# Ledger of designs, part 219: peptides against a protein of PDB entry 5H65

Target 1, 294 residues: chain A of PDB entry 5H65
Amino acid sequence: QYLERTPLCAILKQKAPQQYRIRAKLRSYKPRRLFQSVKLHCPKCHLLQEVPHEGDLDIIFQDGATKTPDVKLQNTSLYDSKIWTTKNQKGRKVAVHFVKNNGILPLSNECLLLIEGGTLSEICKLSNKFNSVIPVRSGHEDLELLDLSAPFLIQGTIHHYGCKQCSSLRSIQNLNSLVDKTSWIPSSVAEALGIVPLQYVFVMTFTLDDGTGVLEAYLMDSDKFFQIPASEVLMDDDLQKSVDMIMDMFCPPGIKIDAYPWLECFIKSYNVTNGTDNQICYQIFDTTVAEDVI

## One batch from the design tools (peptide; made by RFdiffusion4, then SolubleMPNN)

Design b2_p27_3_s4 (from b2_p27_3, 17 letters changed)
Fold by OpenDDE base, seed 2:
Structure b2_p27_3_s4 (fold): chain B 294 residues (1-294), chain A 27 residues (1-27)
Amino acid sequence: as target 1 above (294 residues)
Amino acid sequence: SEKEKQSQLLQQLQALHQAELEKEALE
């Protein structure tokens, strides 16, 4: 478990794969903007995806709002349904399904809502009042998840996404398999619905320099490096500020590298082959930086 | 306005949920 510190010059001469403990300065990093560093990662197929923008979600939900809820799918043993008709010219119908726990509706702070035909704005407002929201649509015989391009679960300001490639969606009635219908753990919901949940990750490239050598290391981390969840950072200004402060601490603008603080971290080397070309790459792992910035 | 309508809808949903909980408590 313990690794001796190795200078970068020595690491650069060694074959992969290996693990190292290093002490280096962060010469530079990419991308510079925090929001560009937050991605969605599939733990199964390892595909990296962009986090959908508000505009993208708006389009998806607008499209969903044009569909009429199927009356035959309302009021099951799993949920109680209410239909609301807007007083606009189109008379948009919104179906809200309150999921029951053992036949009883839970308190609002424990309640899962299935929303059919809701707009992004409406869904966001509901997610602030109820425990969880799942955007759904009427399938042939049951309610189904609306679209994996949109969140399959919204809890407060956190959007949970699933992998289109790896997921095999099951109908909403599969939520019956959940023993606990109050907490609505995202992983449990995903499992019940056949969803492979995507993970929010910070994706950055660090240029590290310890005076003996320079190497680039890849950072893909969810919550260890900054001790800030990537899943929450996009929706929290204070968390964004904290990450920015940390990066500014290690790589202060307008200052020469000689004055930069030392960063201690673990890196692993690995081989990347493109045809006949073999390249050694490096990734940061099991590293936590201090959050307290003075 | 559309914003007002949305606000009213949310309020109604909350009221509905509360009403259902109360009903179930009496059963």
Scores: peptide ipSAE 0.025, ipTM 0.581, DockQ to the pose 0.009
Fold by OpenDDE base, seed 5:
Structure b2_p27_3_s4 (fold): chain B 294 residues (1-294), chain A 27 residues (1-27)
Amino acid sequence: as target 1 above (294 residues)
Amino acid sequence: SEKEKQSQLLQQLQALHQAELEKEALE
């Protein structure tokens, strides 16, 4: 979209809601650490959640590993099951279920594995070798998703999460509704299992200064602003470096703001009520960072 | 064949499992 450029001083005097195109310098931003800026966002309830840490997942999978797979749920029309017992850890049983496509096992690069009783390490290794992995548990009559606090789907290094508040989980057999049981599209898997998928987003607060005024605007964006997907950045050092470079370019350390490049972006104003106080806030939208304009 | 695919997958899985067990034993 196109809007005429408006100086910040004029924007600061106007009522919300409105949309603006601005040209300003990034005086500062929060958080400074990239890993702190990546969150999970629910498109339905709009709650922001932290991306679970490895330690969090370890706990969940460790708890799951204490449960013994139910033999009655093995080897259905949907999947073939294999069970192994660990030599260590008092003979922990792990069940791996290979999901079939129309009764036929797919190739490893197309195969969905349902893992029951696996540790995080085991699951990660399997997800790196096979197409997709879903952590599951034995339910009363069917396999169930293990825990929405953990990924409902792991593809390589990508962890797909669901919203606990908005999801109404269905049993694993509902994967039968999927016509294509080879590609395992995350959104399709989520729909089949009654999951509202969370979206990885960058969440940052920018302090913008164009010389006429200063305002704070927050950014919530998945892949447009940096042209880097938030879903991949945490697991890719090169992408992290790229984001850091972009931020350093717009807000270089140890340099006066007069030398900062200009940032062109769109912001929208909105009203926020905090008790008896009414405040106008600003959000960046529909913006891709461009090369610096001095 | 289906049987061959299953066999290959099983072998790969077993290899991964063994590798994990060995790693855990060393940690």
Scores: peptide ipSAE 0.045, ipTM 0.721, DockQ to the pose 0.012; fails the geometry check
Fold by OpenDDE base, seed 1:
Structure b2_p27_3_s4 (fold): chain B 294 residues (1-294), chain A 27 residues (1-27)
Amino acid sequence: as target 1 above (294 residues)
Amino acid sequence: SEKEKQSQLLQQLQALHQAELEKEALE
């Protein structure tokens, strides 16, 4: 797309909504910590949620591990089940269900595991060896998703979450509706189980200054701005370093703004009404900055 | 250790999966 570059002073005088191309310096940004900028966004209800911490997940899976797998739900046409009992004093039982494709067990790199009673550590290890892992529990008549506060699907180091508000969970046997039981596309799994998947997004506020004016612009982006997926950044140190380097380049600490590089981006204005107060806000869109850094 | 137990579980599960695949291949 093409727009003529507009100075911030002119933009600040104009009514919303409008789209602009700007060239400005990043005076400052919030939040400063990368992990605080990564959120989960529901495309349906638009609620922003925090990404659960390891401690939160530990509690959920520990609670799940206190429940004994129901023998009646093992070894169905959909999956073959294996039980392992820990050798600790608790004698914890872990059930792993290997989902079959047309009655045949696939290779590990194409295999979906359903796990009952696993700890976070165990689940993470399994996700490194198998295609996908779904934490489940024994329901009354079928296996069910363990908890939407935890990932409904784990693929490698990627945790897929669902919206508690918008999801209407269905039992695990609904995975039978999937034609392809080898790729395990997250959206397909979510649809089969009645889950509205959440999206990882970077959420930041940029203070932009071009010398003619200053405005704050909101950034909500999943993978375009940094050319780094928000879904992967929390679990990859190298990606974290890359984002930090990009931000340090545009907004270096301890240096005067006059020495900052210019940032070219697109922003759109929109009206926000809160009672009697009318405010014009700005959002960054269709912008990539990483091409010059990576 | 707990870590060792977890590793053992993973190895056992992988072995079981492989065994099932081999079983099916023979049928």
Scores: peptide ipSAE 0.027, ipTM 0.598, DockQ to the pose 0.010
Fold by OpenDDE base, seed 3:
Structure b2_p27_3_s4 (fold): chain B 294 residues (1-294), chain A 27 residues (1-27)
Amino acid sequence: as target 1 above (294 residues)
Amino acid sequence: SEKEKQSQLLQQLQALHQAELEKEALE
């Protein structure tokens, strides 16, 4: 869409909702730490959640590891099962279920593993070797997803999470509904299991100043603004450095704002009701940070 | 081929499991 550039002073006088194109300097932003800006967003209920920390996951998987795999749920038409018992940890039993495609095992790079009783470390190692991993537990009649507080699907270093509020979990056998049991598309897996996938998003507040006025704009973006997926940034040091460099470029430390580069972006105004008070807020949208700055 | 796939998967799992067990023993 095309919009003429509007000075902030004019925008601040107008009622919401409206869309604007602006040219402003990034005076400041929050949060300052990248990991604090990455959240999980539900596209249905719109709740924002924190990305679970490694410590949180450790607890969940340790708890799961205290449960014994149910023998009667092993080796179904959907998957072949292998069980091992640890020598330590009081003989912890771990079950790995290899999901079959039309009754045959796929290649490792196409294989979905269901892990029962594994630790975070074990699961992560497996996810680095196999296509996909789902942490599961033994239910009454079937394997079930372990916990929506943990990833429902791990592919490499990508953790896919589901919304606890919007999801209606179904048992693992519902994966049979997938015709192609090799690609394991996260959305397809989620649909089969009754999961509403959460979306990784950058959540930041920008203080923008164009010399005529100052306003705060909210940024909630998954991969467009930085051209870096929020879903990958937490697990990739290079991507983290890239985001930091971008932010430092627009808001360099120790430098006066007069020397800051100009940021061109789109913002939309919207009304927020807080009790009896009506407040106009602003959100950045449809904006990509360009390497070349004005 | 099926047996080969299963064998490869099993070997990989066993190797990973052993590595984890060793790590746990050191902790």
Scores: peptide ipSAE 0.032, ipTM 0.715, DockQ to the pose 0.012

Design b2_p27_4_s1 (from b2_p27_4, 14 letters changed)
Fold by OpenDDE base, seed 4:
Structure b2_p27_4_s1 (fold): chain B 294 residues (1-294), chain A 27 residues (1-27)
Amino acid sequence: as target 1 above (294 residues)
Amino acid sequence: MEPMDRKRPTLPEGYEDISDKVYEYYK
């Protein structure tokens, strides 16, 4: 992709839609907090959602923990089951289903757990010792995904979410369709269960200034811009520090914009209509951060 | 940009943690 560099003043005068290559300074950006900049995006319906708050997840899992696992759904060809009854919480019952591979229980690091009645804390702990965890509930005839408002798959420290609007959930036995029941690729799990997976994205607004003009550009990117996956950043201190360093490099605090490095990026313009008002907006695309220092 | 880690979930007050039991059972 080749585009000549266009000054912002020229871009601001042109009709949309168009694509541009620009070189500008990052005057400012929002939001300033990384947590606020990470969202979930549906690739199908294009809705943006907030990453669920911990408190909301706690509620969902606490509610799930009040339910009694159906004994008729224990121990199938797909999984072996065990139920733990706690001494507190009025005798909470937690059913853990260990998914088998070709009728054999795999190693813990290859094993998918299906959990009924687990708390968020327990599920997170288990996801660090097993390959992955799916929160489930007893349905009428089979285990079912607990709630799409919660992760459908927790693998390591990554919470995988599905789109409520676009997903058509299927029962847990559909995991039988997976040939390999050891790696548990999130997309494969999602497909088997009828889930449209949401994508973690960085969502930011950049104010760009090249000395000829100023424009705001929208950034929605999963892993290209920072070369850091949005799906991992919230749970990794080092990745967070890296993003922070990058942003501080382009927009250093305490100094004047004249000393800022130049950011090279691609932007596209597009029309937004709100009633009688027409506005041209700009979005950053296909860009990995790069700088030129004068 | 100010980093903000997702807080690690804590066990609700009064809840028993069965995660270790699960792992020990499977191991």
Scores: peptide ipSAE 0.532, ipTM 0.876, DockQ to the pose 0.671
Fold by OpenDDE base, seed 5:
Structure b2_p27_4_s1 (fold): chain B 294 residues (1-294), chain A 27 residues (1-27)
Amino acid sequence: as target 1 above (294 residues)
Amino acid sequence: MEPMDRKRPTLPEGYEDISDKVYEYYK
């Protein structure tokens, strides 16, 4: 766990892979926009994905709203169903399935909703009144997850996504395997439905300078670096401000680098082959900056 | 770092909001 501090100039001369403790100034970082720094990471295939834009989600849910719920799939042992028909220019049928716990409808704050034909706005509103929401569609013999391009679970303000590549989707009735149908733990829901959940991560590139040398280090972290969960930052203004403040503290605009605070962190080197070129890259790991700010 | 502005999603044009109806039905 303990590593002695190594100057960047020495690190730059060494072969990879190695681990280092460094003290350096954050000369610059990218991306500069926080929303661009939050991505989805698959723990299995390691693919990085962008967090879907609301516009993309709207399209998915609008498409879902054009489909009629299958009446034969309503009111099972798992859930009670009700259908609403809208009376507007774009009339649609919305099926809401209220998941039961041991045959009994739980309290709203413990209830999982399965929704066919709901809009993003409606789903978000409902996720604040109920425990969680799963967008679904009528399959051949059972309800199925609507689309992995959209959240498979909306719980409060958190959108949970699954990996399209690694997931092997199972029908909604597989939720029966959950003994507790009140807490709706995202990982448990994902497991039941054959979903590999994606992880929210901060993805950034830091240019570090300690006066002896300069190197770029890659940051991929979910909640340790800022002590702020990447999964929550997108929907929380205060958390966004906090991250912004931290970055501004280490890399203040309009100020010379000589006045920048020192950042202590761990970096690991690794080899990357691009064609005929072998390059050594660096990644930040096991680092918390929030503690250094206090 | 530039802040992220994520507004609450709005209903698409021409869509009725049934969210309140669902909640009222359940409670």
Scores: peptide ipSAE 0.532, ipTM 0.878, DockQ to the pose 0.643
Fold by OpenDDE base, seed 3:
Structure b2_p27_4_s1 (fold): chain B 294 residues (1-294), chain A 27 residues (1-27)
Amino acid sequence: as target 1 above (294 residues)
Amino acid sequence: MEPMDRKRPTLPEGYEDISDKVYEYYK
């Protein structure tokens, strides 16, 4: 798309909705903490959720570990099962179900694990050795997803979450509908289990100043703006550092705004009604960060 | 941007880690 650059002073006088190309300096931004800027977004109901903290997940998995795996649900055509009993926690039982492909156990890097009674730490370790892990519980007739407050799929270092509002969970045997049980695509797994996957997004508010005016625009972006996936940043120190460096570049601490680089971006205006008050808000879209230093 | 202050997954106190046993069993 092509748009002429419009000064902020002109934009501030116009009605919404409209799209603009701007060149402005990032005077300030919020939140300042990266972990506060990463959220989960539902593409259907558009609900924004906080990414669960590890402490919250620990509680969920600890609770799950108090449940005893149902012996009747072990070893089906879909998976082979093994149970480990720990020497502590009054004999915690951990059931691991290894999903088969056409009745054959695949290589570990192609294998999906279903786990009952595992801790977050154990699950994360296993997700680095196997293709992916789904935390489950014993239902009445089948294994079921443990809790949508926890990841429905952990693949490598990525925690995949589902929307509680939009999902209609199906039992684990619905994974049989997948033709390929070696490449566990998160969207395919979600579809099979009736899950609407949430999307990781960066959510930030930018205060932009081009010398003619100042406006606030919010950013909600998954991977375009920073060219860094929001889904990976929380679990990767290098990516976190990269985001921090980018933000420090555009908004360096202890430096006057006159020395800030220029940010080229697209913004769209939209109307927001708060009671009887109508307000025009702005959102950054279709933008990859680039600096234009004069 | 301020540094992230998140904890990495850790085994709860007193818990046994069975992850290595699972992997050794399967491979």
Scores: peptide ipSAE 0.531, ipTM 0.871, DockQ to the pose 0.666
Fold by OpenDDE base, seed 1:
Structure b2_p27_4_s1 (fold): chain B 294 residues (1-294), chain A 27 residues (1-27)
Amino acid sequence: as target 1 above (294 residues)
Amino acid sequence: MEPMDRKRPTLPEGYEDISDKVYEYYK
C-alpha cells in the first residue's frame, strides 16, 4: 500500500480510523527494559499475558516433582519409559518417556521427551540434547500436560506456551495423530493436544516527534519490526544486544533529539472508549526498522 | 534499551541433576 507522508500535526487533527505513513523521531519509548516489552498474546481471545518468570516455573516444576509417576502409564506404543530415583535428601522420582516414531526410538535430536518430575534446569538441559521436552503428569488413564502455566513444549531454548482460556487439553496419546514424530513442530503438537499456542510479541509505546507534533504509538509485533523473533530474544544474548542497539540508534542516550535519526513507519489510528471518555490511539503496523548490525 | 539479566536456570538446592543420566542412558 502506498501512503503519502503526513505530518503529525495533521494526523492529530483527524478522526479515526485512518492509516498514515509518517517520518518522525523516536523521542522516547516504554518499557525501557526489554524483558518488560516481551509478552504472550493469544491469537484467539487476544489476551496479553506476561511471560512467566523463571521463579514461577521453578515452583511449578518443583510441585510437579512431588507427584509420583503412575507405573501403569509406563511403556506404551507411543513411548518407552524409564524412572530415575534421586538419592539426595530431596529424593524424587523422575519419569522420562521417550517418544517413538513408528515403534522405533529415534535419534536423540529427533526424540521428544515427556518428563514427570523434572526441574526447570533439567528440562532445559535435556531440551538442548534432545529435540524437545514436554512436561507432563500422570492422569487418570494417560499422561497429560503438566500445567499450562508452564511451557507445553521446550524446544531448544524456546519455551512454547498455551492459552488457558482457549485450550481444551487432550491426553498425550493424541500425539499419535502426528505423522511426523521427528521434527515436532510446535503448532502441530499444540493442535494434537488441544492447545491454542500463545505468541510472543514485543509490546511497546513509542513517543514520536516530527517537529510539528508529538503522538504516542503502540507497537505489538512478533518478528517484523526488529526482524528479531520475540520468541527467541529472551534466551539469546546476541538478539537482546541487537534490539538494544536498534533502540539506541533511534533513541541515542545523551544526545539531543535534534540529532536523532528519522524513523519512517506506518501508523493507524483507532477509537478507544473508556466509559464516557473517547480518545484516538495510534498503532504501528507493517513497519520494519531492522538495521544491519556491524 | 536495557538488556535482560535473566540467568540460566539452576538446579534447586538439594536436588540431584539427572539430565546427564538420561542422555547417557539414551545414546
Scores: peptide ipSAE 0.535, ipTM 0.881, DockQ to the pose 0.651; fails the geometry check

Design b2_p27_4_s2 (from b2_p27_4, 14 letters changed)
Fold by OpenDDE base, seed 2:
Structure b2_p27_4_s2 (fold): chain B 294 residues (1-294), chain A 27 residues (1-27)
Amino acid sequence: as target 1 above (294 residues)
Amino acid sequence: MEPMDAKRPTLPEGYESIADKVLKYYE
């Protein structure tokens, strides 16, 4: 829909909710560090969560490695299993389950691995060769997802997380319901396992100034604003540099705001009520920044 | 902006991890 450009001074006087098209300069933004701006968002309960750090994952997988794989759960119609024992590390046992497609082991690039007792390093190495990896544990009657605090699915360098609050986990055998056992679409895997997938989002606060007024606008976006997926930026140095370059372009350090480029974007106003206090807030939406704004 | 998570260190030369064994097995 077409919206006429509205000056910030006019917007600041209007009641919410409304949508606006604006042209403003990015005076400042928070947080300044990119890694601090990447969060996990639940589309159902709308909670924002921090992306687990490598150290956090190490702890989870280390704990998982202390558990012995259940021999009774090996080699089902869904998967073939093999157990390796480390020579060191107190004889850690790692069970790897290779998911079959129509009873046949697929090529590595189409194969889903279920892994018990693997370290983060091992899992990451395997995820670069196999289609996907799911960290699992032995349940009472079936394999189960290891922990929702860790990725439920790793594809290449992408870690897929689920919401602890909204998910109702089902056992691994529910993967049988998937018709396509080669592509391993994250949403399909999540659905089969009763997981509500979390979404990677950029979360930032922009201070916008068009010379008539100043307002703060909230940015929560997964891939539109930067044209870079938030899900991939954590593991890709080039993407990180690209985001940094974009932000530096709009808010260049060491120069006056008068020299800043203009940012055209859409914002929506909304009411926030905290007790007796009613505040109007603003959020950026349906906005894509062009790299050629130079 | 500061970079995100650092790259994980490589395994020592000559060390065969469980992952390596899995990879060899599936080949």
Scores: peptide ipSAE 0.494, ipTM 0.760, DockQ to the pose 0.469
Fold by OpenDDE base, seed 3:
Structure b2_p27_4_s2 (fold): chain B 294 residues (1-294), chain A 27 residues (1-27)
Amino acid sequence: as target 1 above (294 residues)
Amino acid sequence: MEPMDAKRPTLPEGYESIADKVLKYYE
């Protein structure tokens, strides 16, 4: 529905929940570092999680590499397997399983790799050539996802994560349920493996000022606000620069707020209860960055 | 906004890459 523009001073006097259209200047925002603003969000349980650091992933994959691939789980109807042994890493064994489509190995750009014992560096290198990579381990009867603390699917530079709380993991053979084993759509892979995918989101707090009042609004957005996917920004310097430029445009350092551009956005109010205290909070929604000049 | 470092895994110095062997194998 259509919403008329409401001044912040009027909004601050109203009860929640309500939706508003506003025009305000971005006085300040937090966190100041882009890296700190990117989180993983579960659409089911709504838990916010930190995106794992490279060091965290290194540890997970190193731990995974301490396990020996089970030879009994190699070469099934779903995949062909090959094992390599390192020469300079105490004989670390790496098993790579190439998922077949209708019993035939597809082209590399259509092929999903299942990898046991691989390092982050090796996995990332492979993901640049193959369609997708899933880190796995040998279970009792089948290959299984290695760890939900690591990506369940890596496509190029995109790391797809699953919710530990909401996921009920199924063994890798459940990928057989996918009719098309060439596209490897993340949601389809997740569904087959019982994973609830996490969503990359920008999480920021904006201090908005329209001259009539000041209001803090929460931003949780995946790709609409900046027109840049949160899922890609951490792995792309150009996208990071773009976001930085946008934020600098709306909140330029060393400049008085009077010279700031106007931000038009939608906000919704909601009630938050903390013990006996009831607070009204605000969240930005359905907003793409836009500016105008009076 | 403060710039951030992109996540870019790199091979350690002197590391033998299994990935290269895999790539060659699948050719």
Scores: peptide ipSAE 0.499, ipTM 0.758, DockQ to the pose 0.809; fails the geometry check
Fold by OpenDDE base, seed 4:
Parts: structure tokens; C-alpha cells; sequence
Structure b2_p27_4_s2 (fold): chain B 294 residues (1-294), chain A 27 residues (1-27)
């Protein structure tokens, strides 16, 4: 869509909802720490959640490790199983199930691991060599996903989470419905297991100033604004640096706002009602940061 | 903006983890 540029002073006088194209300087933003700006968003129920901390995951996996793998659930047509016992960790048993493709074990980079009793550290290490890892537990009749509070799928450094509210979990044998058992597309895995995947999003508040007025705009974006996926940024130092560089470019520390570059973006206004009070809020949408604005 | 700390677990030095055993088994 084509929108003419509107000054902030004019926008601030108008009723919501409306869409605008603006040119403004980023006076400030919050949160200042990148890790605080990354959230999980459900596309179905629209709940925003914090990305679980390592400590939270450690607890979940520790609890999972207290349960002994069920021997009856090992070595099915879907997977081959092996159990390891730790020597120095009170004899913790870890069951690893290697998912087969048409009855044959694939190469490690194509293989999905189902892990029962593994620690976060072990899972992360395995995810760097195998295609994917799913933390599981022994159910009554089949392996089941361990906990939606933990990732349902780990691929390399990417942790895929599901919505507890919207998901209706199905057992692991439902992975049989996947024709291709080598690529392990997260959406396909989620569908097979009855999971509604959560989306990583950047959540930030921008204070925008074009010299005519000041406006706070909300940013919720997965990969368009920075051209960097929110799903990858937490585990990649280079991507983190890139985001930091972008933010420093638009909001450079130690210099006056007059020297800041201009940011061109789209914003939409919307109404928020708190009792009898009506507030107009603004959200950035359909915007990609470009370096040529400098 | 303050940089994020990568949420990467560190393995203790000198210990063979279960993960190492799995890797050796599959190779």
C-alpha cells in the first residue's frame, strides 16, 4: 500500500485506528538489553511468553531424568533405542532413540533423536551433530513429548517451543505420518505432534521524534525489521552484534539526537481502553531497516 | 544496547558426557 508521509504532530491529533508512513529519529528504545526484547508469541491465542532460561530448562530436564525409560517402548519400527547409564550421577539412565527412515538409520545430519533423561548440556551437544533432538518421556503406550515448557524440537542452536494453551499433544508414533524423515521441518513435526508452534519475536518500544512531535511505538516483529530472525539471535553472537550495530546506528550513544539518522517506517494506531479511559497506542508494522537512511 | 549472553551450556572439562558416548556409538 502507498501512504504519504505524515508528521507526528498531525498523527497525535487523529483518532484511531489509522495507518501512517513516518520519518522520525529513534530518540530512545526499551528494553536496552537485547535478550529482554526477545519473546515467544502464539499466533493462535496471541499470548506473549518469556523465552525459558537455561535454569528453567535444567529443572525440567532434571525432573525428566528421575523417571526410568520404559523398556517396552524401545526399538519400534520408527526408531532404534539405546540406553546409557551415568557412573557419577547416581546412575542416571538416558535413553536415546534414533528415528529411522524407511527402516534404515539415516546419516547423523539427517537423523532425529528422541532423548529421555538427557540434560540440557547433553541435548545441546547432540543437536550440533544430529539433525534434530526431541526431549521425550515414556508414556503409557508410547513415547511422549517431555514438556511444552521445554523445546519440542531442537535443531542446531534453535529451540522450537509450543503453546501450552493451544496444543493438543499426540504421541511420538504420529511422526510416522511424515513421509520425509530426514529434513524434519519444524512445522511438520509440530503438526504431527499436535503442537501449535510459538514464534520468536522482537518486542520493543521505540520513542520516535521527527521534530514536530514525540510518539511511542510498539515493535513486535519476528525477522523483518532487523532482517535477522528472532529465533536465532539468542544463540548466535554474531547476530546479536548485528542487532546491536543496527540499534547503535539509529540511536547512537554519546551524541545528540540532531545527528541521529532518520528512520522511515510504517505505524498503525489503535485504541486501548482502560475502564473509562481511552488511550491511543501505536505499533510499527511492515518495516525493514535500511542502511541507506544515513 | 547491552549485548546478550549466548545461552550455550558449557561442558565440564575432562569428563566424557553421555552425549560423547552417543556420538561415538552412532559414528
Amino acid sequence: as target 1 above (294 residues)
Amino acid sequence: MEPMDAKRPTLPEGYESIADKVLKYYE
Scores: peptide ipSAE 0.502, ipTM 0.760, DockQ to the pose 0.716
Fold by OpenDDE base, seed 1:
Structure b2_p27_4_s2 (fold): chain B 294 residues (1-294), chain A 27 residues (1-27)
Amino acid sequence: as target 1 above (294 residues)
Amino acid sequence: MEPMDAKRPTLPEGYESIADKVLKYYE
C-alpha cells in the first residue's frame, strides 16, 4: 500500500473517513504495562475480553477437581483413560484421556490429552510434553469442555480461549470428525467443539506528534505491528523483553521528544458518535515496526 | 526499560506428582 505522507496538522482538519500515511514521533502510549495491552478479541461479536489471570484459572481448575470423573465415560473408541489419585489430604482424582488416532495411541508430541480434575500446574507440565491438552469434565453422556473461562486448548505455552457469547459447545466425541488427529489445529478443534475462538490482540493508544500537530491513534493488532504474536508474549520472557525494547526505542523515558525516532505508519480516521457528541478517531493499520527505524 | 509482566504459570511443589506419573506412564 502506498500513500503520500500527510502532516498531522492537515489530517486534523479533514473529515472522516480517510486513510493516511504519516511520519510522527510516539510522544506517549497507553497502557504502559504490557499485560494490560494484551486482550482477547472475538472475531464474531467483536467483544474485547481480559486475558484470565493465573489466579482465575486456578480457581476454575480447583472447582473442576471437586467433581469425580464418571467411570462410565472412560475408555471409548476415541480415547484410552487412566485415573490417578493424589497422595494429598484430599485424595483428588485426575482422569487423563489419551486421544487415539485410528485406534492407536500416537506419539506424545502428536497426542491430545483430555484432563479432568487436573490443576493448572499439572496441565501446563503435560502440555510441554504432549501436543495439546483440553480441560474437560464428565457430562451426562459424554466428556465436555470444562469451562470457556479457561482455555479450551493448551499447546505448549499457548492458551486458546473461546467466546462465551458466540460458542455453542458440543461434546468431546465430536472430535471424531477431525480427519487429522495429529496436528490438532486450534481452529479445527474449535469447530468440532462448537467454539468461536478468541484472538489475542495488542490494544494500545498512541499519542503521535510530528511537530505540526498531535493526535491519538488506536492500535489493535495480533502479530503484525511488533512482528510478535500477542498469543505468545505473555508466557515468553524474551518476547516481552523485545516488545519493551521496541517501545523504549520509540518512546524512551527521560529523553526529550526531539531525540525520538520517527515512526512511519498508516492511520485511518473514522467517526464516532456518542450521544450528541461527534468525534473523529484514528486507528493504526497495516503497519509493521522495523528495526531500522530512524 | 519497563519491568516485564511475566505471566507464566508457576509449578508449585506437590502438583507435579500427577503430571510426572502421566509422563512416565505414557513413555
Scores: peptide ipSAE 0.494, ipTM 0.756, DockQ to the pose 0.647

